# Peptides against a protein of PDB entry 3HTU: the designs that were tried, part 66

Target 1, 75 residues: chain A of PDB entry 3HTU
Amino acid sequence: RRPEEWGKLIYQWVSRSGQNNSVFTLYELTNGEDTEDEEFHGLDEATLLRALQALQQEHKAEIITVSDGRGVKFF

## One batch from the design tools (peptide; made by RFdiffusion4, then SolubleMPNN)

Design b2_p23_4_s2 (from b2_p23_4, 8 letters changed)
Fold by OpenDDE base, seed 2:
Structure b2_p23_4_s2 (fold): chain B 75 residues (1-75), chain A 23 residues (1-23)
Amino acid sequence: as target 1 above (75 residues)
Amino acid sequence: SMEEQKKKMEEFREELEKLREEE
């Protein structure tokens, strides 16, 4: 899959998940309990980042890197 | 503005900290 295709799958999950908050650590998206049944579970971080960057270009997400780590907010 | 960016980064930092504590 291309990064854009992974991004589509991730965003579809976000849209249907009914999460209280749309903020995640990168680890939560690929290693969290909430995504165990998703195709992108276990996805390597490099590919995940590229997928999120694709969503960011579409203004559907924002990746923020701070001293404590990296996270993403979905819109 | 720089002030707006600082606020945004601080808010996100706090959210990340909470998430990491819950992991």
Scores: peptide ipSAE 0.029, ipTM 0.569, DockQ to the pose 0.077
Fold by OpenDDE base, seed 1:
Structure b2_p23_4_s2 (fold): chain B 75 residues (1-75), chain A 23 residues (1-23)
Amino acid sequence: as target 1 above (75 residues)
Amino acid sequence: SMEEQKKKMEEFREELEKLREEE
């Protein structure tokens, strides 16, 4: 899959899950319990970042790097 | 601006911390 395709899958999960929280660490998206049944679970962080960057270009996500790691907010 | 980005990053850090505290 291309990064853009991964981005679609991730965003679809976020949108359909109905979660109140739209903020995640990158680790939570691929290693968390909430995504164990998703195709993108276990995705390497490098590919994940490229996928999220594609979503960011569409103004569907915002990636921010802090001192203790990286996170993403979905819109 | 740098000040705007600093504020945004601080707000984001607080949101992440809140999420971690809920876990």
Scores: peptide ipSAE 0.035, ipTM 0.569, DockQ to the pose 0.074
Fold by OpenDDE base, seed 5:
Structure b2_p23_4_s2 (fold): chain B 75 residues (1-75), chain A 23 residues (1-23)
Amino acid sequence: as target 1 above (75 residues)
Amino acid sequence: SMEEQKKKMEEFREELEKLREEE
C-alpha cells in the first residue's frame, strides 16, 4: 500500500471509532492495544509518518514532533 | 515504553498550548 492508502485506513479507524480530535503517539497507533486488529498495526514508523503527512495535507491530522517522540492529533 | 511516551507527549502538548495562547 501507498502511504496515502495507509492514511485512509488509519483515518477510517479514527472516524469509525469516534476518536476524532484525539491525540495519539505514533507508537500507540501501530503498537497499541486499541489497534491490534487493524491492518496498520505493526506498520513501520517511517511509512506511518508518510501516511500521516498525507492526512495532514488534507487537514485531517496534525503531526507533533518532539526530540524523543512524535504524536498526531486527528480532526 | 508506551506509557512513557504518552506522558512526554502530554507534557509537550500542555507547553505547546501555553505558547499558542501567548501569541
Scores: peptide ipSAE 0.043, ipTM 0.588, DockQ to the pose 0.062
Fold by OpenDDE base, seed 3:
Structure b2_p23_4_s2 (fold): chain B 75 residues (1-75), chain A 23 residues (1-23)
Amino acid sequence: as target 1 above (75 residues)
Amino acid sequence: SMEEQKKKMEEFREELEKLREEE
């Protein structure tokens, strides 16, 4: 899959899950319990980042880099 | 704007911190 395709799958999960808080660390998306049954579980961080960057270009996500780690907010 | 981005960064950081504290 291309990063854009991964991004679509991730965003579909976010949308369908009805998360109260659409803020995640990158680790949570691929290693968290909430995504264990998702196709993107276990995805390498580099590919994940590219996927999220694609979503960001579509204004569907915002990647935030702080002094202690990185996260993403979905819209 | 710079102010808008700064505000978003601070709010986001606080939310991430809360998540880490829950772990």
Scores: peptide ipSAE 0.027, ipTM 0.557, DockQ to the pose 0.086

Design b2_p23_4_s3 (from b2_p23_4, 11 letters changed)
Fold by OpenDDE base, seed 3:
Order: C-alpha cells, then sequence, then structure tokens
Structure b2_p23_4_s3 (fold): chain B 75 residues (1-75), chain A 23 residues (1-23)
C-alpha cells in the first residue's frame, strides 16, 4: 500500500471509532490496544509518518512534535 | 484567527503530554 492508502485506512478508523479525543501518539496508532484488529497495526513508523503527512495535506490531520515525541490530531 | 490557532495548539500539546505521562 502507498502512504496515501494507509492514511485513508487510518482516517476511516478514526472517523468510525468515535474517539472522544482524536489525539494520539504515533506509537499508539500502530502499537496500541485500540488498533490491534486494524490493518495498519504494526505499520512501521516511517510509513505511518508519510501516511499522516498525506492526511495533513488534506487538512484531515496535524502532526505535532513535542519535546520528546510526536503525535497527531485528526480533524 | 491566529490567537485561536495558538490556543488550540496549546491544548493539543497539553493533551499529548498528558497522554505520554499516562502511557
Amino acid sequence: as target 1 above (75 residues)
Amino acid sequence: SKKEREEKMKKFREELEKLREEA
């Protein structure tokens, strides 16, 4: 899959999950318990980042770098 | 607005920090 395709799958999950707070660390998206049954579980961080960057270009997400880590907010 | 954007980003960062601390 291309990064854009991964981004689509991730965003679909976020949209359908009804998360109260659409804020995640990158680790949570691919290694968290909430995504164990998702196709993108276990996705390498490099590909994940590219996927999120694609979503960011579409104004569907924003990647944030904190002091010692990265996260993402979905819109 | 710029101010609104800054406030939202501030809250977002706070949420991330809280999440990291709880992880």
Scores: peptide ipSAE 0.086, ipTM 0.600, DockQ to the pose 0.105
Fold by OpenDDE base, seed 2:
Structure b2_p23_4_s3 (fold): chain B 75 residues (1-75), chain A 23 residues (1-23)
Amino acid sequence: as target 1 above (75 residues)
Amino acid sequence: SKKEREEKMKKFREELEKLREEA
């Protein structure tokens, strides 16, 4: 899959799951318990980042770097 | 360790949430 295709899957999950929080660490998206049944679970961080960058271009997400880590806010 | 990483991620998430609330 291309990064933008992964981004689509991730955003679909965000939309379907009805998460009360729209902010995630990158680790939570691919290694968290909440995404264990998703296709993107276990996705390498490099590919994940590119997927999120694709979403960011569409104004669907914002990648955030704080302290000693990275996260993402979905819109 | 796994536990340390989980705690770090928890704190990081809290920081992100604070930024979300403040911004």
Scores: peptide ipSAE 0.145, ipTM 0.654, DockQ to the pose 0.043
Fold by OpenDDE base, seed 5:
Order: sequence, then structure tokens, then C-alpha cells
Structure b2_p23_4_s3 (fold): chain B 75 residues (1-75), chain A 23 residues (1-23)
Amino acid sequence: as target 1 above (75 residues)
Amino acid sequence: SKKEREEKMKKFREELEKLREEA
């Protein structure tokens, strides 16, 4: 599965879940309890990052980098 | 521990949110 395909799956989950906070750490997306039943659970961080970058190009997400880690905000 | 990790992730998410809103 290509990164952009993973991005689509991730965004579908985000949009359908209706969560109040759309900000996630990268770890939460692939290793969190909220995504245990999703196909992208357990996805390696490198592929995840590429998937999020694809979404970022479509203005559907923004990758946020802080000195102590990385996260993403979905729109 | 798992609980400790969850707490760290929560704090980190809050930090990310603040950073995003400031920018």
C-alpha cells in the first residue's frame, strides 16, 4: 500500500470519528488504543510520515515538530 | 509503564496544540 493510500485511510478515520481534538502524536495514530481496530494500526513511522505528508499537500493535515517529538493536526 | 506513556502523550499533545495555535 502506497503512502497516499494510507493517508486516505487515516483521514477517513479522523473525519468519521468526530473527535474534539484533531491533534495527535505520531505514536497515538499507529499505537494508540483509539486506532487498534484500524488497518493503519502498527504502521511504521517512516511510512506514516509519508502518508501524512501526502495529506499535508492537500491541506488536510499539518505535521508539527517540537524539540521533544512530532505530531499532526488534521483539518 | 503504559500509564506513564499515556500521560506523557497527553502532555505532548497539549504542547503541540499550543504551538499550533501560537503559529
Scores: peptide ipSAE 0.144, ipTM 0.653, DockQ to the pose 0.046
Fold by OpenDDE base, seed 1:
Structure b2_p23_4_s3 (fold): chain B 75 residues (1-75), chain A 23 residues (1-23)
Amino acid sequence: as target 1 above (75 residues)
Amino acid sequence: SKKEREEKMKKFREELEKLREEA
C-alpha cells in the first residue's frame, strides 16, 4: 500500500471508532491494544509518518512534536 | 522494559494533551 492509502485506513478507523481521545502517540497508533485488529497494526514508523503527512496535507491530522517524541491529532 | 515504556507513553500523552489545550 502507498502511504496515502494507509492514511485513509487510519483515518477511517479514527472516525468510525468514536473515540473521545483524538490524540495519539505514534507508538499507540500502530502498537497499541486499541488497533490490534486493524490492518495498520505493526506498521513501521517511517511509513506511518508518511501516511500521517498525507493526512496532514488534507487537514485531517496534525503531527505534533513534544520534547523528543511525536504524536498526532486527528480532525 | 514494557513497564518503562508504558510509563513513558503515559507521560508523553499528558504532554501532548497539555500542548493541545494550550495551542
Scores: peptide ipSAE 0.133, ipTM 0.643, DockQ to the pose 0.043; fails the geometry check

Design b2_p23_4_s4 (from b2_p23_4, 10 letters changed)
Fold by OpenDDE base, seed 3:
Structure b2_p23_4_s4 (fold): chain B 75 residues (1-75), chain A 23 residues (1-23)
Amino acid sequence: as target 1 above (75 residues)
Amino acid sequence: SMEEQKKKMEEFRKELEEKRALE
């Protein structure tokens, strides 16, 4: 899958679960309990980041950088 | 506005830090 395709799957999950406007760490998106049954569970962080960047270009997400890591806010 | 964007980002960062603290 291309990063854009991964982004689509991730955003679909966010929307279906009603978690728009929620903040996630990058880790919990791919390693958390809430996404264990999702296809993107276990996705490498590099590909995840590219997927989120694609969503960010579409104004569907905002990647947040803090001193101890990164996260994302979905819209 | 720039001020609104800055405020939102700070709130988002705070939420992110709180989540990390709970992990």
Scores: peptide ipSAE 0.108, ipTM 0.639, DockQ to the pose 0.100
Fold by OpenDDE base, seed 2:
Structure b2_p23_4_s4 (fold): chain B 75 residues (1-75), chain A 23 residues (1-23)
Amino acid sequence: as target 1 above (75 residues)
Amino acid sequence: SMEEQKKKMEEFRKELEEKRALE
């Protein structure tokens, strides 16, 4: 899958679960219990980041960088 | 404005820090 395709799957999950406007760590998106049944569970962080960057270009997400790591907020 | 953008980013950073603290 292309990063844009992964981004679509991730955003669909966010929308279905009603978690728009919430913040996630990158780790919990691919390793958390809440996404165990999703196709993007276990996705490598590099591919995940590219997927989120694609969503960011569409104003559907914003990647956040802090001193102790990175996260994302969905819109 | 730059002030508005700064405020927005600080709010997001705060939310992220709170999220990490709960993990």
Scores: peptide ipSAE 0.097, ipTM 0.628, DockQ to the pose 0.097
Fold by OpenDDE base, seed 1:
Structure b2_p23_4_s4 (fold): chain B 75 residues (1-75), chain A 23 residues (1-23)
Amino acid sequence: as target 1 above (75 residues)
Amino acid sequence: SMEEQKKKMEEFRKELEEKRALE
């Protein structure tokens, strides 16, 4: 799958679960219990980042970079 | 403004810190 396709799947999950405007660590998106049944569970961080960057271009997400790690907020 | 953007990012960072504290 292309990063854009992964981004679509991730955003669909966020929307269906009613978690828009919520903040996630990158780790919990691919390693958390809440996404165990999702296709993107276990996705490598590099591909995840590219997927989120695609969503960011569409103003559907914003990647947050801090000294102790990264996260993302969905809109 | 730049100040408004800074405030927004600080709020996001605070939320992220709270999430990490729960892990």
Scores: peptide ipSAE 0.094, ipTM 0.625, DockQ to the pose 0.091
Fold by OpenDDE base, seed 5:
Structure b2_p23_4_s4 (fold): chain B 75 residues (1-75), chain A 23 residues (1-23)
Amino acid sequence: as target 1 above (75 residues)
Amino acid sequence: SMEEQKKKMEEFRKELEEKRALE
């Protein structure tokens, strides 16, 4: 899958679960219990980041950089 | 505005830090 395709899957999950306007760590998106049944569970962080960047371009997410890691806010 | 953007990002960072604290 292309990053954009991963982004679509991720955003679909966010939307279907009603978690828009929520903040996630990158870790919990791919390693958390809440996404265990999702296709993107276990996705490498590099690909995840590119997927989120694609969503960011669509104004569906905003990647957050902090001193210790990164996160994302979905819209 | 720059102030609004800064505030927004700080809020997001705060939320993120809170999430990390729970990991």
Scores: peptide ipSAE 0.102, ipTM 0.634, DockQ to the pose 0.093

Design b2_p23_5_s1 (from b2_p23_5, 16 letters changed)
Fold by OpenDDE base, seed 5:
Structure b2_p23_5_s1 (fold): chain B 75 residues (1-75), chain A 23 residues (1-23)
Amino acid sequence: as target 1 above (75 residues)
Amino acid sequence: SEEDKKKQELAKEYEKKKEELLK
């Protein structure tokens, strides 16, 4: 899958689960219990970031970077 | 949990950045 396709899957989950306007750590998106049944569970961080960057271009997400880690805000 | 702490910090940082950009 292309990053854009992963982004679509991720955002679909966010929307269907009513998680819009929520903040996630990158870890919980791909390693958390809540996404265990999702296709993107276990996705490597590099691909995840590219997927989120694609969503960011569409103003559907914003990647948050701090000294101790990274996350994402979905819209 | 540690993950919850990280999430909280991320949320804080997001709001902080947003505030800075809006200035």
Scores: peptide ipSAE 0.498, ipTM 0.833, DockQ to the pose 0.051
Fold by OpenDDE base, seed 1:
Structure b2_p23_5_s1 (fold): chain B 75 residues (1-75), chain A 23 residues (1-23)
Amino acid sequence: as target 1 above (75 residues)
Amino acid sequence: SEEDKKKQELAKEYEKKKEELLK
């Protein structure tokens, strides 16, 4: 799958589960219990980041980069 | 959990950055 395709799957989950406006750590999205049944569970961080960047271009998410880690906020 | 704490810190930092942009 292309990063854009992964982004679509991730955002679909966010929307279905009513997680819009929520903040996630990158680890939580691909390694947390809440996404165990999703196809993107276990996705490597590098690919995840590219997927989120695709969503960011569409104003559906914003990647949070701080000194103590990274995360993402969905809209 | 530690992951929850990390998430809270990310959220706080996000808001701080947004506030700075509005100034």
Scores: peptide ipSAE 0.487, ipTM 0.828, DockQ to the pose 0.049
Fold by OpenDDE base, seed 3:
Structure b2_p23_5_s1 (fold): chain B 75 residues (1-75), chain A 23 residues (1-23)
Amino acid sequence: as target 1 above (75 residues)
Amino acid sequence: SEEDKKKQELAKEYEKKKEELLK
């Protein structure tokens, strides 16, 4: 899958679960209990970032880069 | 959990940055 395709799957999960406008750590998206049944569970962080960057270009997400870690907010 | 604390801090920092940008 291309990063854009991963982004689509991730955003579909966010939308279906009603978690738009929520903040996630990058870790919990791919390693958390809430996404254990999703195809993107276990996805490497590099590919995850590219997927989220694709969503960011579509104004569907914003990657949070702070000194103590990284996360994402979905819209 | 530690992950929950991390998430909370990220959310706080995000809002803080947005508030600063709005000033």
Scores: peptide ipSAE 0.484, ipTM 0.828, DockQ to the pose 0.046
Fold by OpenDDE base, seed 2:
Structure b2_p23_5_s1 (fold): chain B 75 residues (1-75), chain A 23 residues (1-23)
Amino acid sequence: as target 1 above (75 residues)
Amino acid sequence: SEEDKKKQELAKEYEKKKEELLK
């Protein structure tokens, strides 16, 4: 899958689960219990980041960078 | 959990950055 395709799957999950406007750590998206049944569970962080960057270009997400880790907010 | 703490910190930092941009 291309990063854009992964982004679509991730955003679909966010929307279905009603978690728009929520903040996630990058880790919990691919390693958390809440996404165990999702296709993107276990996705490597590099690919995840590219997927989120694709969503960011569409104004569907914003990647958060802080000194103690990274995350994302979905819209 | 530690992951919850990270999540809260990210949310807090996000709001701080947005507030700074609006000033």
Scores: peptide ipSAE 0.497, ipTM 0.832, DockQ to the pose 0.049

Design b2_p23_5_s2 (from b2_p23_5, 13 letters changed)
Fold by OpenDDE base, seed 5:
Structure b2_p23_5_s2 (fold): chain B 75 residues (1-75), chain A 23 residues (1-23)
Amino acid sequence: as target 1 above (75 residues)
Amino acid sequence: SEEDEKKKEEKEAYEKKLKELKE
């Protein structure tokens, strides 16, 4: 899958689960208990980041970068 | 759990950072 395709899957999960406007750490998305049954569970961070960047271009997400890590807010 | 508490704190920090970035 391309990063854009991963982004679509991730956003679909966010929307279907009613978690729009929610903030996640990158770890939660790929390693969290809430996403254990999702195809993107276990996705490498590099690909995840590219996927989120694609969503960010569509104004569906915003990547948050802090000194000790990164997160994302979905819209 | 301890892990949940850490995640909560981290999320709050990120939300705060996001707010600051938007201001």
Scores: peptide ipSAE 0.055, ipTM 0.569, DockQ to the pose 0.041
Fold by OpenDDE base, seed 3:
Structure b2_p23_5_s2 (fold): chain B 75 residues (1-75), chain A 23 residues (1-23)
Amino acid sequence: as target 1 above (75 residues)
Amino acid sequence: SEEDEKKKEEKEAYEKKLKELKE
């Protein structure tokens, strides 16, 4: 799958799950318990980041980069 | 769990950082 395709799957999960908290750490998306049944669980961080960057270009997500880590907010 | 608490703290920190960046 291309990063854009992964982004689509991730965003679909976010939308369907109706998360009350739209902010996630990158680790939570691929290693968290909430996504254990998702196809993108276990996805390498490099590919994940590219997927999120694609979503960001579509204004569907915003990557949060801070000194102590990275996260993402979905819209 | 301790891991869940850590993730919660990180989320809160990121939310705070995002809010600050948006201001």
Scores: peptide ipSAE 0.075, ipTM 0.582, DockQ to the pose 0.040
Fold by OpenDDE base, seed 2:
Structure b2_p23_5_s2 (fold): chain B 75 residues (1-75), chain A 23 residues (1-23)
Amino acid sequence: as target 1 above (75 residues)
Amino acid sequence: SEEDEKKKEEKEAYEKKLKELKE
């Protein structure tokens, strides 16, 4: 899958679960219990980041970088 | 749990950072 395709799957999950406007750490998106049944569970961080960057270009997400880690907010 | 608390603190920090970036 291309990063854009992964992004679509991730955003679909966010929308279906009603978690729009929520903040996630990158780790919990691919390693958290809430996403265990999703195809993107276990996705490597590099690919995940590219997927989120694709969503960011569509104004569907915003990647957050702080001194203690990175996360993302979905819209 | 300790893990849950860490995630909560991390999310709060991210949200604050996001707000600051938008202001």
Scores: peptide ipSAE 0.052, ipTM 0.567, DockQ to the pose 0.041
Fold by OpenDDE base, seed 1:
Structure b2_p23_5_s2 (fold): chain B 75 residues (1-75), chain A 23 residues (1-23)
Amino acid sequence: as target 1 above (75 residues)
Amino acid sequence: SEEDEKKKEEKEAYEKKLKELKE
């Protein structure tokens, strides 16, 4: 899958689960218990980041990069 | 649990930092 395709799957989960306006660490999205049954669970961080960047271009997410880690807020 | 509380704190920190970035 392309990064934008992963982004679509991730955002679909966010929307279906009512997680809009929620903040996640990157680890939670791919390693968290809440996403264990999702196809993107276990996705490598590099690909995840590219997927989220694609969503960010569509104003569906905003990536937070800080010294102590990275996260994302979905809209 | 300890893990849940840690994640909650991280989310709150990121939310705060996101707001600061928008200011």
Scores: peptide ipSAE 0.058, ipTM 0.570, DockQ to the pose 0.041

Design b2_p23_5_s3 (from b2_p23_5, 10 letters changed)
Fold by OpenDDE base, seed 1:
Structure b2_p23_5_s3 (fold): chain B 75 residues (1-75), chain A 23 residues (1-23)
Amino acid sequence: as target 1 above (75 residues)
Amino acid sequence: SAEDEEKKRLREEYEKKKAEEEE
């Protein structure tokens, strides 16, 4: 799959899951219990980041980079 | 947990950055 295809799957999950907090760590998206049944579970972080960057270009997400971690906010 | 604290820090830093952008 292309990064933008992964991004689509991730965003579909976020949109349908009814999440009350739209901020995630990168780890919980691919390794968390809440995504165990999703196709993107276990996705490598490099590919995940590219997928999120594709969503960011569409203004559907914003990657949060700080000195001691990374995450993402979905819109 | 460590994961919860990381998520909290990310949220706080996001809000801080947005506040700085509005100033």
Scores: peptide ipSAE 0.399, ipTM 0.784, DockQ to the pose 0.050
Fold by OpenDDE base, seed 2:
Structure b2_p23_5_s3 (fold): chain B 75 residues (1-75), chain A 23 residues (1-23)
Amino acid sequence: as target 1 above (75 residues)
Amino acid sequence: SAEDEEKKRLREEYEKKKAEEEE
């Protein structure tokens, strides 16, 4: 899959899951319990980042880079 | 959990960064 295709799958999950908070760590998206049944579970971080960057270009996500960690906010 | 605290910090730092960008 291309990064854009991974991004689509991730965003579909975010949209249908009805999360109370839109902020995630990068780790929990691919390694968390909540995504165990998703195709993108276990995705390597480099590919994940590219997928999120694709979503960011569509204004569907914003990658959070701070001194004490990284994450993503979905819109 | 440690992960919950990390998410909390990410949210706080994100909001702080956005507030600084708006000033």
Scores: peptide ipSAE 0.393, ipTM 0.781, DockQ to the pose 0.050
Fold by OpenDDE base, seed 3:
Structure b2_p23_5_s3 (fold): chain B 75 residues (1-75), chain A 23 residues (1-23)
Amino acid sequence: as target 1 above (75 residues)
Amino acid sequence: SAEDEEKKRLREEYEKKKAEEEE
């Protein structure tokens, strides 16, 4: 899959999950319990970042980069 | 958990950064 295709899968999960908290660490997206049944579980961080960058271009996500870590906010 | 605390810190730092950018 291309990064854009991974981004689509991730965003579909976010949309149907109904979670009030739209902020995630990068780790919990691919390694967390809540995504164990998703195809993108176990995805390498480099590919994940490219996927999220594709979503960011579509204004569906914003990658959070701070001194102590990284995450993402979905819209 | 450690992950929950990390996420909390990440959110707080993000909000702080955004507030500083808008100042």
Scores: peptide ipSAE 0.381, ipTM 0.774, DockQ to the pose 0.045
Fold by OpenDDE base, seed 4:
Structure b2_p23_5_s3 (fold): chain B 75 residues (1-75), chain A 23 residues (1-23)
Amino acid sequence: as target 1 above (75 residues)
Amino acid sequence: SAEDEEKKRLREEYEKKKAEEEE
């Protein structure tokens, strides 16, 4: 899959699921319990980041970068 | 957990940055 395709799958999950919070750590998205049944579970962080960057270009997400880590907010 | 604290920090930093950008 292309990063854009991964991004689509991720965003579909975000949109369809009842999220308690739209902010995620990158680890949480691919290794968390909430996504264990999703196709993108276990996705490598590099590909995940590219997928999220694609979503960011579409204004569907914003990657959060701080000194101690990275995350993402979905819109 | 450590992950919970990380997520909390990310959220706080995000909100802080957005507030500063609007200032």
Scores: peptide ipSAE 0.395, ipTM 0.783, DockQ to the pose 0.050

Design b2_p23_5_s4 (from b2_p23_5, 15 letters changed)
Fold by OpenDDE base, seed 2:
Structure b2_p23_5_s4 (fold): chain B 75 residues (1-75), chain A 23 residues (1-23)
Amino acid sequence: as target 1 above (75 residues)
Amino acid sequence: SEEDKKKQEEAKEYEEKKKKLLE
């Protein structure tokens, strides 16, 4: 899958679960219990970041960096 | 197990980062 395709799957999950406007760490998106049944669970961080960057270009997400921490807010 | 402990520590670390992200 391309990063854009991964981004679509991630955003679909966010929308279906009604978690728009919430903040996630990159870890909980791919390693959290809430996404265990999703196709993107276990996705490597590099691909995940590219997927989120694709969503960011579409104004559907914003990648957040605080000190050495990273997360994402979905819209 | 030691593996479980590592997973728990990692989870705690990200929770702390999330708190900072939410500030």
Scores: peptide ipSAE 0.333, ipTM 0.753, DockQ to the pose 0.023
Fold by OpenDDE base, seed 5:
Structure b2_p23_5_s4 (fold): chain B 75 residues (1-75), chain A 23 residues (1-23)
Amino acid sequence: as target 1 above (75 residues)
Amino acid sequence: SEEDKKKQEEAKEYEEKKKKLLE
């Protein structure tokens, strides 16, 4: 899958689960308990970041960086 | 296991980062 396709899957999950306007760490999305049954669980961080960047370009997400930490807010 | 320990430590680290992200 391309990063854009991963982004679509991730955003679909966020929307269906009613978690829009929430903040996740990158780790939560791919390693957290909430996404264990999702196709993107276990996705490598590099691909995840590219997927989120695609969503950010569509104004569906904002990547947040504080110090050396990274997260994402979905809209 | 050591693998489980590593994963738990990573989770803890990112939870701390999330706290900072939410401040």
Scores: peptide ipSAE 0.338, ipTM 0.764, DockQ to the pose 0.023
Fold by OpenDDE base, seed 4:
Structure b2_p23_5_s4 (fold): chain B 75 residues (1-75), chain A 23 residues (1-23)
Amino acid sequence: as target 1 above (75 residues)
Amino acid sequence: SEEDKKKQEEAKEYEEKKKKLLE
């Protein structure tokens, strides 16, 4: 799958679960209990980041960086 | 298991980061 396709799957999950405007760490999206049954569970962080960047270009997400970590807010 | 311990520790670390992201 292309990063854009992964982004679509991720955003679909966010929307279906009613978690728009929620903030996640990158770890939670791919390693968290809430996504255990999702196709993107276990996705490598590099591909995840590219997927989220694609969503960010569509104004569907915003990648957040702190001193020692990254997260994402979905819209 | 050791794997479970590692996952638990990593989860705790990211929970702390999440709190900072939400500040």
Scores: peptide ipSAE 0.115, ipTM 0.617, DockQ to the pose 0.023
Fold by OpenDDE base, seed 1:
Structure b2_p23_5_s4 (fold): chain B 75 residues (1-75), chain A 23 residues (1-23)
Amino acid sequence: as target 1 above (75 residues)
Amino acid sequence: SEEDKKKQEEAKEYEEKKKKLLE
């Protein structure tokens, strides 16, 4: 899958689960309990970041960087 | 297990980061 395709899957999950406007750490998205049954669970961080960047271009997400941490807010 | 402990430690670390992200 291309990063954009991963982004689509991730955003679909966010929308279906009603978690728009929520903030996640990158870890939560790929390693958290809430996404265990999702295809993107276990996705490598590099690909995840590219996927989120694609969503960011579409104004569906914003990548947040604070100190040594990274997260994402979905809209 | 040791694996579980490591996972918990990692989770705690990211929770702290999330708190910072939420500030």
Scores: peptide ipSAE 0.332, ipTM 0.749, DockQ to the pose 0.023

